# Ledger of designs, part 93: peptides against a protein of PDB entry 4HTP

Target 1, 231 residues: chain A of PDB entry 4HTP
Amino acid sequence: SQTVASHVPFADLCSTLERIQKSKGRAEKIRHFREFLDSWRKFHDALHKNHKDVTDSFYPAMRLILPQLERERMAYGIKETMLAKLYIELLNLPRDGKDALKLLNYRTPTGTHGDAGDFAMIAYFVLKPRCLQKGSLTIQQVNDLLDSIASNNSAKRKDLIKKSLLQLITQSSALEQKWLIRMIIKDLKLGVSQQTIFSVFHNDAAELHNVTTDLEKVCRQLHDPSVGLSD

## One batch from the design tools (peptide; made by RFdiffusion4, then SolubleMPNN)

Design b2_p17_4_s3 (from b2_p17_4, 9 letters changed)
Fold by OpenDDE base, seed 2:
Structure b2_p17_4_s3 (fold): chain B 231 residues (1-231), chain A 17 residues (1-17)
Amino acid sequence: as target 1 above (231 residues)
Amino acid sequence: SMSAFEKRVEELIKELE
């Protein structure tokens, strides 16, 4: 079926997240998220103009923005160390080289950027001169690949996990990979609370999520900001 | 000022019309 997520580049979400992260004030962070959300809803209305009772919603994006609330996918089984080793292999980095050591020892302050403990940022700087400038994945495709990773992790199919990861990596820019890593590790470091994200999405979102713990249900039932939970 | 995504959405909407 036709979905908004199938038309939205993952790069656009990542650019929005980057803007949110770089913003200093809460108000500015909220503005960037609101603008993305409003645009998404606008596109939804256009895409589904002649279709009633669609199940499509903001969920494909929301589950990437609030990955700690993911309940549909099983665990990825991916940690920073695994990603470090994968990148060293994929990029053919010298094992004793500076960049390889940065990835492996990401917790130790060794660099000029002060990004100790933030693997995604360290990876970004290693990837930036080595990766494609523009990714090609949609939000839907990213979610499909993440679903594959989770499923294969549950099935203990390490080779298939690697295959999906390679597809994600080879089709993503350095910036997209930075955010993808954070989504997988489930720590976006946006500087805004979950409550704030829900509040911007819909006035009743936090309440509905507290009751149901179902992020998709929240996104679907409260898709229209003008229609309340009690309506 | 519109973001890249906002502009893209406008373009996509036009393609659907």
Scores: peptide ipSAE 0.445, ipTM 0.912, DockQ to the pose 0.805
Fold by OpenDDE base, seed 3:
Structure b2_p17_4_s3 (fold): chain B 231 residues (1-231), chain A 17 residues (1-17)
Amino acid sequence: as target 1 above (231 residues)
Amino acid sequence: SMSAFEKRVEELIKELE
């Protein structure tokens, strides 16, 4: 079945997240998220115009925006150190070179960027001159690859984990990889609270999530902002 | 000004029509 996520480039989500992060005020952050969500809902209505009983929802995007609330997908088993080593190998970086050392020692402030402790930002600057300018993955494809990683981690298939990671990396821009890393590590640093995200999505979203802890259920049941829980 | 995503959604909707 066709989903909104199968039509939306992952790059569009990343661009939205980047705008949210760069915005200084809460109101501006909310505006960027709301505009993305409204556009998503508009596309959903058009895509499913003749099919009212669909399970499609904002869930594929929401689980990437709030990755700490993911319950369906098991742990990735991926840490910053693993990603650092993978990038060094993939990019053929000299082990004693500046870029390799930046990735491995990401917690140590390098004087030029106040990005100490943010591995994703360090990776971004290393990747920017070396990777594709435009990615080719949809939100659905990103989720499929992340599902594969989690499944293979549970099965202890390290080679298949690496294969899926390489597919994500080679088909993504530096900006997209920055956000992918943050999604995997489960820290987006958006500067907006979970409560705010839920409040923008639906007035009853925080309450329903607090009771069910099921992000997919929240997205499906509260897909229409005008239909409440008591309706 | 419309975001790239908003423009894409409008284009996709037109294609469905």
Scores: peptide ipSAE 0.441, ipTM 0.912, DockQ to the pose 0.802
Fold by OpenDDE base, seed 5:
Structure b2_p17_4_s3 (fold): chain B 231 residues (1-231), chain A 17 residues (1-17)
Amino acid sequence: as target 1 above (231 residues)
Amino acid sequence: SMSAFEKRVEELIKELE
């Protein structure tokens, strides 16, 4: 069955997240998220116009926006140090070079941007002059690759984990990789709370999530913002 | 003003019609 996520570029989600992060005020952050969500719902309605009772929902995007609430996938087993080593290898960076050292020692400020401790930002600046300007992945494809990583981590297949990571990296812009890293590490640094995200999604979302702890159920049952839990 | 994503959604909807 067709899903909205199979049609939405991952770049569009990343651009939205970037706007949210750059926004100073809560209201502006909320606006950017709401606009993305509304557009998603609009496309859903159009895509599924003749098909009632579809299982498709905002879940593919929501699980990337709130990755700390992921319960379907097992742990990725990926840390910043692993990513640093992977990038050094992939980009053929000299091990004693400035960029390699920035990635490995991301906790220590060595640059002018003041991004100490934020591996994703450090990676972004290293990747920006070296990566594609535009990625090619959809949200569905990103989720499929992340599923593969989690599954292979559980199976202790490190080589296959690397393969999936390479697919993500080689098909993503520097900006997309910045956000992908944050999704994997499960810290988006958006400046908005989980409660705020849920409140914008649906008035009953926080309550339903508190009871079920199932993000997919929340997204499916509360897909329509006008239909409540009691309805 | 519409975001790039909003514009793409409008285009995608038109393609479905």
Scores: peptide ipSAE 0.424, ipTM 0.911, DockQ to the pose 0.785
Fold by OpenDDE base, seed 1:
Structure b2_p17_4_s3 (fold): chain B 231 residues (1-231), chain A 17 residues (1-17)
Amino acid sequence: as target 1 above (231 residues)
Amino acid sequence: SMSAFEKRVEELIKELE
């Protein structure tokens, strides 16, 4: 069955997240998220116009926006150090070179950007002059690859984990990789709380999540902002 | 002004019609 996520470029989500992050005020951050969500819902309605009983929802995007609430897929087993080593290898960076050292020593960066402790930002600047300007992955494809990583991690297939990571990396822009890294590490640094995200999504979302701890259920049951839990 | 995503959604909707 067709899903909204299969049609939405991962780049569009990343662009939205970037706008949210760069926004100074809470209201502006909320606006960017709301606009993305409203557009998603609009597309959903169009895509499923003739199909009333669909399980499709905002879940594929929401689980990337709130990765700390992910319960369906198991742990990735990926940390910053692993990613650093992978990038050094992939980009053929000299091990004692400036960029390799930046990635490995991301907690104490030497440079003008002041991105201490933010591996994703350090990676972004290393990747920016070296990567494609535009990625090709949809949100669904990103989730599929992340599922593969989690599955292979549980199966202790490190080589296959690397393969899936390489597929993500080689098909993503530097900006997309910045956000992908943050999704994997489960720290988006958006400057908005989980509560705010839920409140924008649906008035009852926080309550339902508190009871069920099921993000997919929250997204499906509260897909329509006008239909409450008691309805 | 519409975001790139909003514009894309409008285009995608038109393709579905």
Scores: peptide ipSAE 0.442, ipTM 0.913, DockQ to the pose 0.803

Design b2_p17_4_s4 (from b2_p17_4, 9 letters changed)
Fold by OpenDDE base, seed 2:
Structure b2_p17_4_s4 (fold): chain B 231 residues (1-231), chain A 17 residues (1-17)
Amino acid sequence: as target 1 above (231 residues)
Amino acid sequence: SMSEFELRVQELIEELE
């Protein structure tokens, strides 16, 4: 019943993603991802030492790393403008103030940071001096909340969507929120291709995904890097 | 150097033993 994702803080994934993004070279980016993955697999083996037939896999993390490949959840129905309005309300920002305008007009260059068009980065800088709480969510909890958002969007329950978003926001650091936003918008800007991520995960991952388009199946069947599709 | 996550994983594994 226990999963690796229930033990891994969302902050740890975000820190890894931050390191990947900041890395200049492909090799360094790959290294950071591989280190996270290896640690995940190591923990999996320890957690499930006495349980060989488990469905637990890297999927909870992979679906956040490659959110554009998400097929299990329905659409979130969340755009940057909605998030902007939510942050303005939550942070009690004056609507005519500098920070509110930055969020609402995120596509317009307003500064030297070159963050125009990247809502997540703009949000990060607004949140950084205001969001002092340490993140407390696990990867599983984040996925649960995202599931709730998707479900409630399908059901047209806007109030419940807001509730889940508030829970995500209030339990996340500014850095975590930056990455969460990118996951929701489905653009992580890591600087590595989908193929690279798959190749690091497993030699046969790209092939299996091309056939099945099922990210969970890819993660589950190819959990062991030493066991191939033909084995 | 090990990341904070890697260190936590090591600690968690030790707790499971």
Scores: peptide ipSAE 0.298, ipTM 0.866, DockQ to the pose 0.810; fails the geometry check
Fold by OpenDDE base, seed 1:
Structure b2_p17_4_s4 (fold): chain B 231 residues (1-231), chain A 17 residues (1-17)
Amino acid sequence: as target 1 above (231 residues)
Amino acid sequence: SMSEFELRVQELIEELE
């Protein structure tokens, strides 16, 4: 069946995440997340206005926003070093060049940006002058590719992992890749807690997650902010 | 003002009508 995630560009999620990260203070961060969520719910209602008992929910987005809580998808087996090497290869960066060294030594960058230890930011600046301005992937497509990566990691198919990563990279802007990297590494650095995200999503979300540890169930059962667990 | 996503959602909703 058709899902909201199949219609929402990954770029829009990334833009929202970027706004959240750049925002000063909890209130503004919450506002940006709430606006995205509200828009998602509105689209859901429109998309499914003639269909009852849909399983579609915010889960496709939520699992990218809270990647630490992912339980359906197995481990990617991807770390910063692998991504660094991949980018060096993909971008044909000289191995002893400044940009390659920035990626490999992301923990102690010598650049003008104070992004020590943040691989995604280092990658962003390397990618920005080299990548497309706007990506083409939907949230659904991103999740599909991530599923593929996890599956292939489990199957020890390194070549296929690389293939899926390349598909993600070649269809994403530098900004999108920044956030994609953070999703894969499972550290978004949004400046808001998991509890805050849940509280904005639904008043009962934290409680339900604490009991079930099932993010999909949380998103599905508490899709409507006006309907509680006890209802 | 509406965010880019909000605007896009509005457009998508209109396309579904």
Scores: peptide ipSAE 0.296, ipTM 0.844, DockQ to the pose 0.824
Fold by OpenDDE base, seed 3:
Structure b2_p17_4_s4 (fold): chain B 231 residues (1-231), chain A 17 residues (1-17)
Amino acid sequence: as target 1 above (231 residues)
Amino acid sequence: SMSEFELRVQELIEELE
């Protein structure tokens, strides 16, 4: 079955997240998220025009925007240090070189950018001159690869984890990888609260999530912003 | 101005009409 997520490039989500992060005010952040969401819903309606009973929803995107609320996918078992080592290997960075040291010592201020402690930003600057300008992955493909990572982590299959990570990395731009890292580490630094995200999605979203703790159920049941829980 | 995603959504709708 076709899903909206199978048609939406991961780059589009990342560009939206970047706009949200760069926005100074709450209102502007909300606007960017709302525009993406409205477009998603419009796409859904067009894609499923002749199919009223579909399970497709905003869930594939929402679980990447609010990764700390993920309950379906098991833990990745991936930390910044693992990613640093992987990038050093993949990019063939000298171990004693400036870029390798930046990745390994990401908590220590090493430059004028003030990005100390934000591994994703440090990785971005290392990757920018070395990676593809445009990624090729859809949101669905990203989620499939993340599912693979979580499953293989549970099964203690380190080689397969590495394989999936390499696929994510080699098919993503530097900007996409910045956000992918933040999704894996579960800290997007958007500057907007979870409550705000839910409130923009649906008026009853926060309440339903508080009761069910099921993000997919929230996205599916409250897909239509005009239909409430009591309806 | 419309985002690339918004433009793709518009194109999809037009193709289905």
Scores: peptide ipSAE 0.308, ipTM 0.874, DockQ to the pose 0.656
Fold by OpenDDE base, seed 5:
Structure b2_p17_4_s4 (fold): chain B 231 residues (1-231), chain A 17 residues (1-17)
Amino acid sequence: as target 1 above (231 residues)
Amino acid sequence: SMSEFELRVQELIEELE
């Protein structure tokens, strides 16, 4: 079946997240998220105009925005050190070079940007001069690849994990990879709480999630902001 | 200004009219 996520570029989500992160105030952060969500819902209504009772929802995006609440996928088994080594290999960085050392020693201040401890930001600056300006992945494709990583981790297939990661990396811009890393590590550093995200999505979202712990169910049941839990 | 995503949404709606 057709989904909104199959039509939305991953870049659009990443640009929204970037705007949220750069925003100083809570109100501005909320505005950027709300605008993306409203556009998503509008797209959904248009896409499914002649089809009622579809299961499509905001879930494909929400699970990337709140990756710590992921329950459908098993653990990725990916840490910063693994990604560092992968990037060094993929980019053919000299192991004793400045960029390789930045990635490996991301917790120590080695650069001028003051991004110590934030692997994704360090990776971004290494990737920016080396990657495509624009990625080609949709949100659905990103989720498919992440599903593959999780399943292969469960199956202890490290080679296939690497393959899926390479597909993600080679089809993503530096900015998209920054956010992808944060999604995998499950720390987006948006500066807005989970409660705030839920409150913007739907007034009853936090309550339903507290009861069910099922993010997809929350997104599906509360897809319409005007229809509450008791309706 | 509208984002690229917002523009795509607008285009989709227009195609359905």
Scores: peptide ipSAE 0.190, ipTM 0.813, DockQ to the pose 0.613; fails the geometry check

Design b2_p17_5_s1 (from b2_p17_5, 9 letters changed)
Fold by OpenDDE base, seed 5:
Structure b2_p17_5_s1 (fold): chain B 231 residues (1-231), chain A 17 residues (1-17)
Amino acid sequence: as target 1 above (231 residues)
Amino acid sequence: MEELRELWRELLAEARA
């Protein structure tokens, strides 16, 4: 079935996350999230204007924003070291070169940006001069590829994991890859709490999630901000 | 499909204005 996520560029989610991260105050961070969320809800209404009782919701985006709460998708089995090696191979970086060493030794301060310990930021600067400027993936496509990675990890098919990762990487900008890495590692570093994200989404979201631990149910049942849990 | 993509772009742009 047709979904909002099939039409929303992954780049637009990433730009929103970037704006949130760069914002200093809680209020500004909330504003950027709300702008994206409101746009999503308006688009949903337009897309499903003639169809009531659809199961489509904000879930495809929410599970990328709060990846630590993912329960439907199993573990990726991907760590920073694996990604480093993949990038070195894909970008044909000299193994003893500066950029390869930055990726492999991301915890050690080597640069002027002070990004030690943040693999995604290290990767971003390596990728920026080497990747396309604009990605082509939708949120749905990103989730499909991530589903594939998790499924193949469970099946211990490393070759297919690599294939899906390459598809993600080759169709993403450096900025999109920065956020994709953070989604996979499950650490977005937004500077805004899970509670805040839920509170902006819906007044009853935190409570419903606390009871169900089901992010999709939260997004679907509380899709309309004006309809409460008790209604 | 293009019309829907344009609608999304417009909605997001309006929200960010």
Scores: peptide ipSAE 0.722, ipTM 0.959, DockQ to the pose 0.925
Fold by OpenDDE base, seed 4:
Formats: sequence, structure tokens, C-alpha cells
Structure b2_p17_5_s1 (fold): chain B 231 residues (1-231), chain A 17 residues (1-17)
Amino acid sequence: as target 1 above (231 residues)
Amino acid sequence: MEELRELWRELLAEARA
């Protein structure tokens, strides 16, 4: 079935997240999130104008923005060390080279940007001169690949995990990979709270989530900002 | 489908203007 996520480039979510992260104040951060969300809702209405009671919602994006609240998809089993080794292999980086060591020792300050402890940022700078300038994945495709990773982790199929990771990496820009890494590690560093994200999404979102702990239900039931939980 | 992709791009651009 048609979904909004199947038409929205992952790059556009990442650019939104980048804007949020770079913003100094809460109000500016909220503005950037709202811009993306409003666009999503408008597109949803256009896409589904002739269909009632669709299950499509903001959930595909929300679960990437609030990955700590993921309950449908199981653990990826991926840590920074695994990603570091993967990038070293994929990019054919010398093991004793500067970039390889940066990835492996990401907790130690080595750069001028103060990226110590932030693997995604370190990876970004390594990737920027080496990968595509523009990615090709939609949000749906990203979620499909992440589903595959989680499923294969549960099945202990490391080979298939690697395959899906390679598909993600080879079709993503450095910026997209930065955010993808943060989604996998479940630390976006947006500087905006979960409560704020929910409050912008819908006035009743935090309450419904507190009761149900079901992010998809929150997104579906409260898709329309003008329709309350009691309506 | 291409028309829908363009629609999304337009909507996001408008929101960010």
C-alpha cells in the first residue's frame, strides 16, 4: 500500500535533524521539526484524499526521531566498534592510519571539532570526502533495512546484518550516515526533549504514550492535531 | 509517482520558506 514514507527521502529527514541540532534555542528547534511534520501531514492528506481509515501515519519518521522508544523492532546488536571496523574495511582505510584510528578510538579527542565521544560525527568527517554527495533512500527503505538488521540480529545472522548495513551505507551521503549511525546507536543529540517532540506532534501525545508505550498507536490515533484523544 | 515526489519537495520547500 502507498505510504508517505515511501515518497519522503531519508535525506530530507536528516536535513531536518541537522537543522534542529544546529539550532540554539528551543523555539528554533521546534520550528524545524514543525516544518517537516506539517509537510508530512499535508502530503498524507494529498496522498490519501480518496481513502478513509488508512493506517499510514508519521510513525515511520517518529520511530527514527525517537529511537529510544522503539518497541516493534528488536535490538540491532550494533555498536560503535562494529561500525568502525566495517568502515575501515569498506573504505579500505589503513589500519594504522589517522582515519582508522579516529574511528576505533572515537572516545579520545583527536580532532579540532571537539567530537570526542561522538562516533557519528567522527564518522561523518571520515566519510565526507569519500562517499556520495546525495543519498537515494526513502524513509520506508531505511526502515525496511533496519527491520532486516534487527531480525537478523535476533537470528544471529551476522552475514545478513552486514549485507543490510552495506546497502544503507552505499546509498547514503556522509550526512545521512551520520544520522543513521545515531539512530542505530539511539542517541540523536538533538538538544530537544522527548516531551517537546511529543508536544509539537500533538497535545495529547505524551499522555497517550505514557499509557500505551506504543509509538505507532500514538502516531495513528493522534495524526490529526485538531482531533483530541477524547474525540 | 514522480508527481508525488515533486509534491513532497514542493511542500517541504514551502514549509522552509
Scores: peptide ipSAE 0.721, ipTM 0.959, DockQ to the pose 0.951
Fold by OpenDDE base, seed 1:
Structure b2_p17_5_s1 (fold): chain B 231 residues (1-231), chain A 17 residues (1-17)
Amino acid sequence: as target 1 above (231 residues)
Amino acid sequence: MEELRELWRELLAEARA
């Protein structure tokens, strides 16, 4: 469908998240988020120039940035251990090898990196020298695949869950996979609060979310930063 | 489609400049 998310590369969201994570100060973190958001809004205006009353909004991106607030799709049923085993299989890693053990024992790694407990970072370093392809997925495609995973989890179809995960993995760079993992596990470790994200998005966003708990409604109703709840 | 994707790239680049 003709949405902003159908045109925005997942890689660009990931690069934004990476910039936010690497930034030391709150102000710099906010700047990186604002840059992406502003680009999104401008693109929205261009894309829907001749169309009124569209339902398209920042929601497809917001639900990936704040995955803990997801209410539309059900649980993925995916844990770090499952992903570890999947990567071991996919990358054909020796099960008793260094990298396989790093993935399985991500909570207490013996490597040079101080990333104990951060599975996504452990995975990233394993993937980095092995994953050469540039990511090709849009934000819409990522959400579609995540929807599929959630649906198949509900239906107890583990084989189809694996299929969708493989599609995500094979079409993503190592960096994109790091962030995808964090989205699935629902812990982005951005160093910026939910409140800050909402405040940057719209002054009334936190309030509306507190009332509705509907992230899509928040994104749709408060799409224009200059139009408040009372308007 | 490609034209729109290029527009996105430009917008993001401009925002980050």
Scores: peptide ipSAE 0.721, ipTM 0.959, DockQ to the pose 0.946
Fold by OpenDDE base, seed 3:
Structure b2_p17_5_s1 (fold): chain B 231 residues (1-231), chain A 17 residues (1-17)
Amino acid sequence: as target 1 above (231 residues)
Amino acid sequence: MEELRELWRELLAEARA
């Protein structure tokens, strides 16, 4: 079945997240999120114009924006060290070289960027001159690959985990990979609270989530900002 | 499907203008 997520480029979500992160004030951060959300809702209405009672919602994007609230997908079993080793192998980086050491020792301050402790930022600068300038994945495809990783982690199939990770990496720009890493590690560093994200999405979102702890249910039941819990 | 992808691009561009 057709979904909004199957048509929205992952790059567009990442550019939105980048805009939010770079914004200094709360109001500006909210504006960038609202622009993406409103576009999503308008597209949803157009896509499903002749179809009532669809299950499609903002959930595919929301679960990437608030990855710490993910309850449907099991643990990835992926840490920064694993990603560092994967990138060193994939990019054929010399093990004693500067870039390999930056990835492995990401917690130690190196250079003038001041990105110590932020693995995603360190990876970004290593990847920028080495990877595609434009990615090709939709939000649906990203979620499908992440589902595969989680499922294969549960099944202890390391080879299949690596396969899905390689597909994500080779089809993504450096900027997209920066945000993908943060989604996997579950720390986006947006500078805006979970409460703010929920409040912008729907006035009743935080309340419904507190009761159900079900992010998909929140997105489906409250997809219309004008319809509340009591309606 | 290309028409729908174009629609998305237009909607996002309009929202950001």
Scores: peptide ipSAE 0.721, ipTM 0.959, DockQ to the pose 0.952

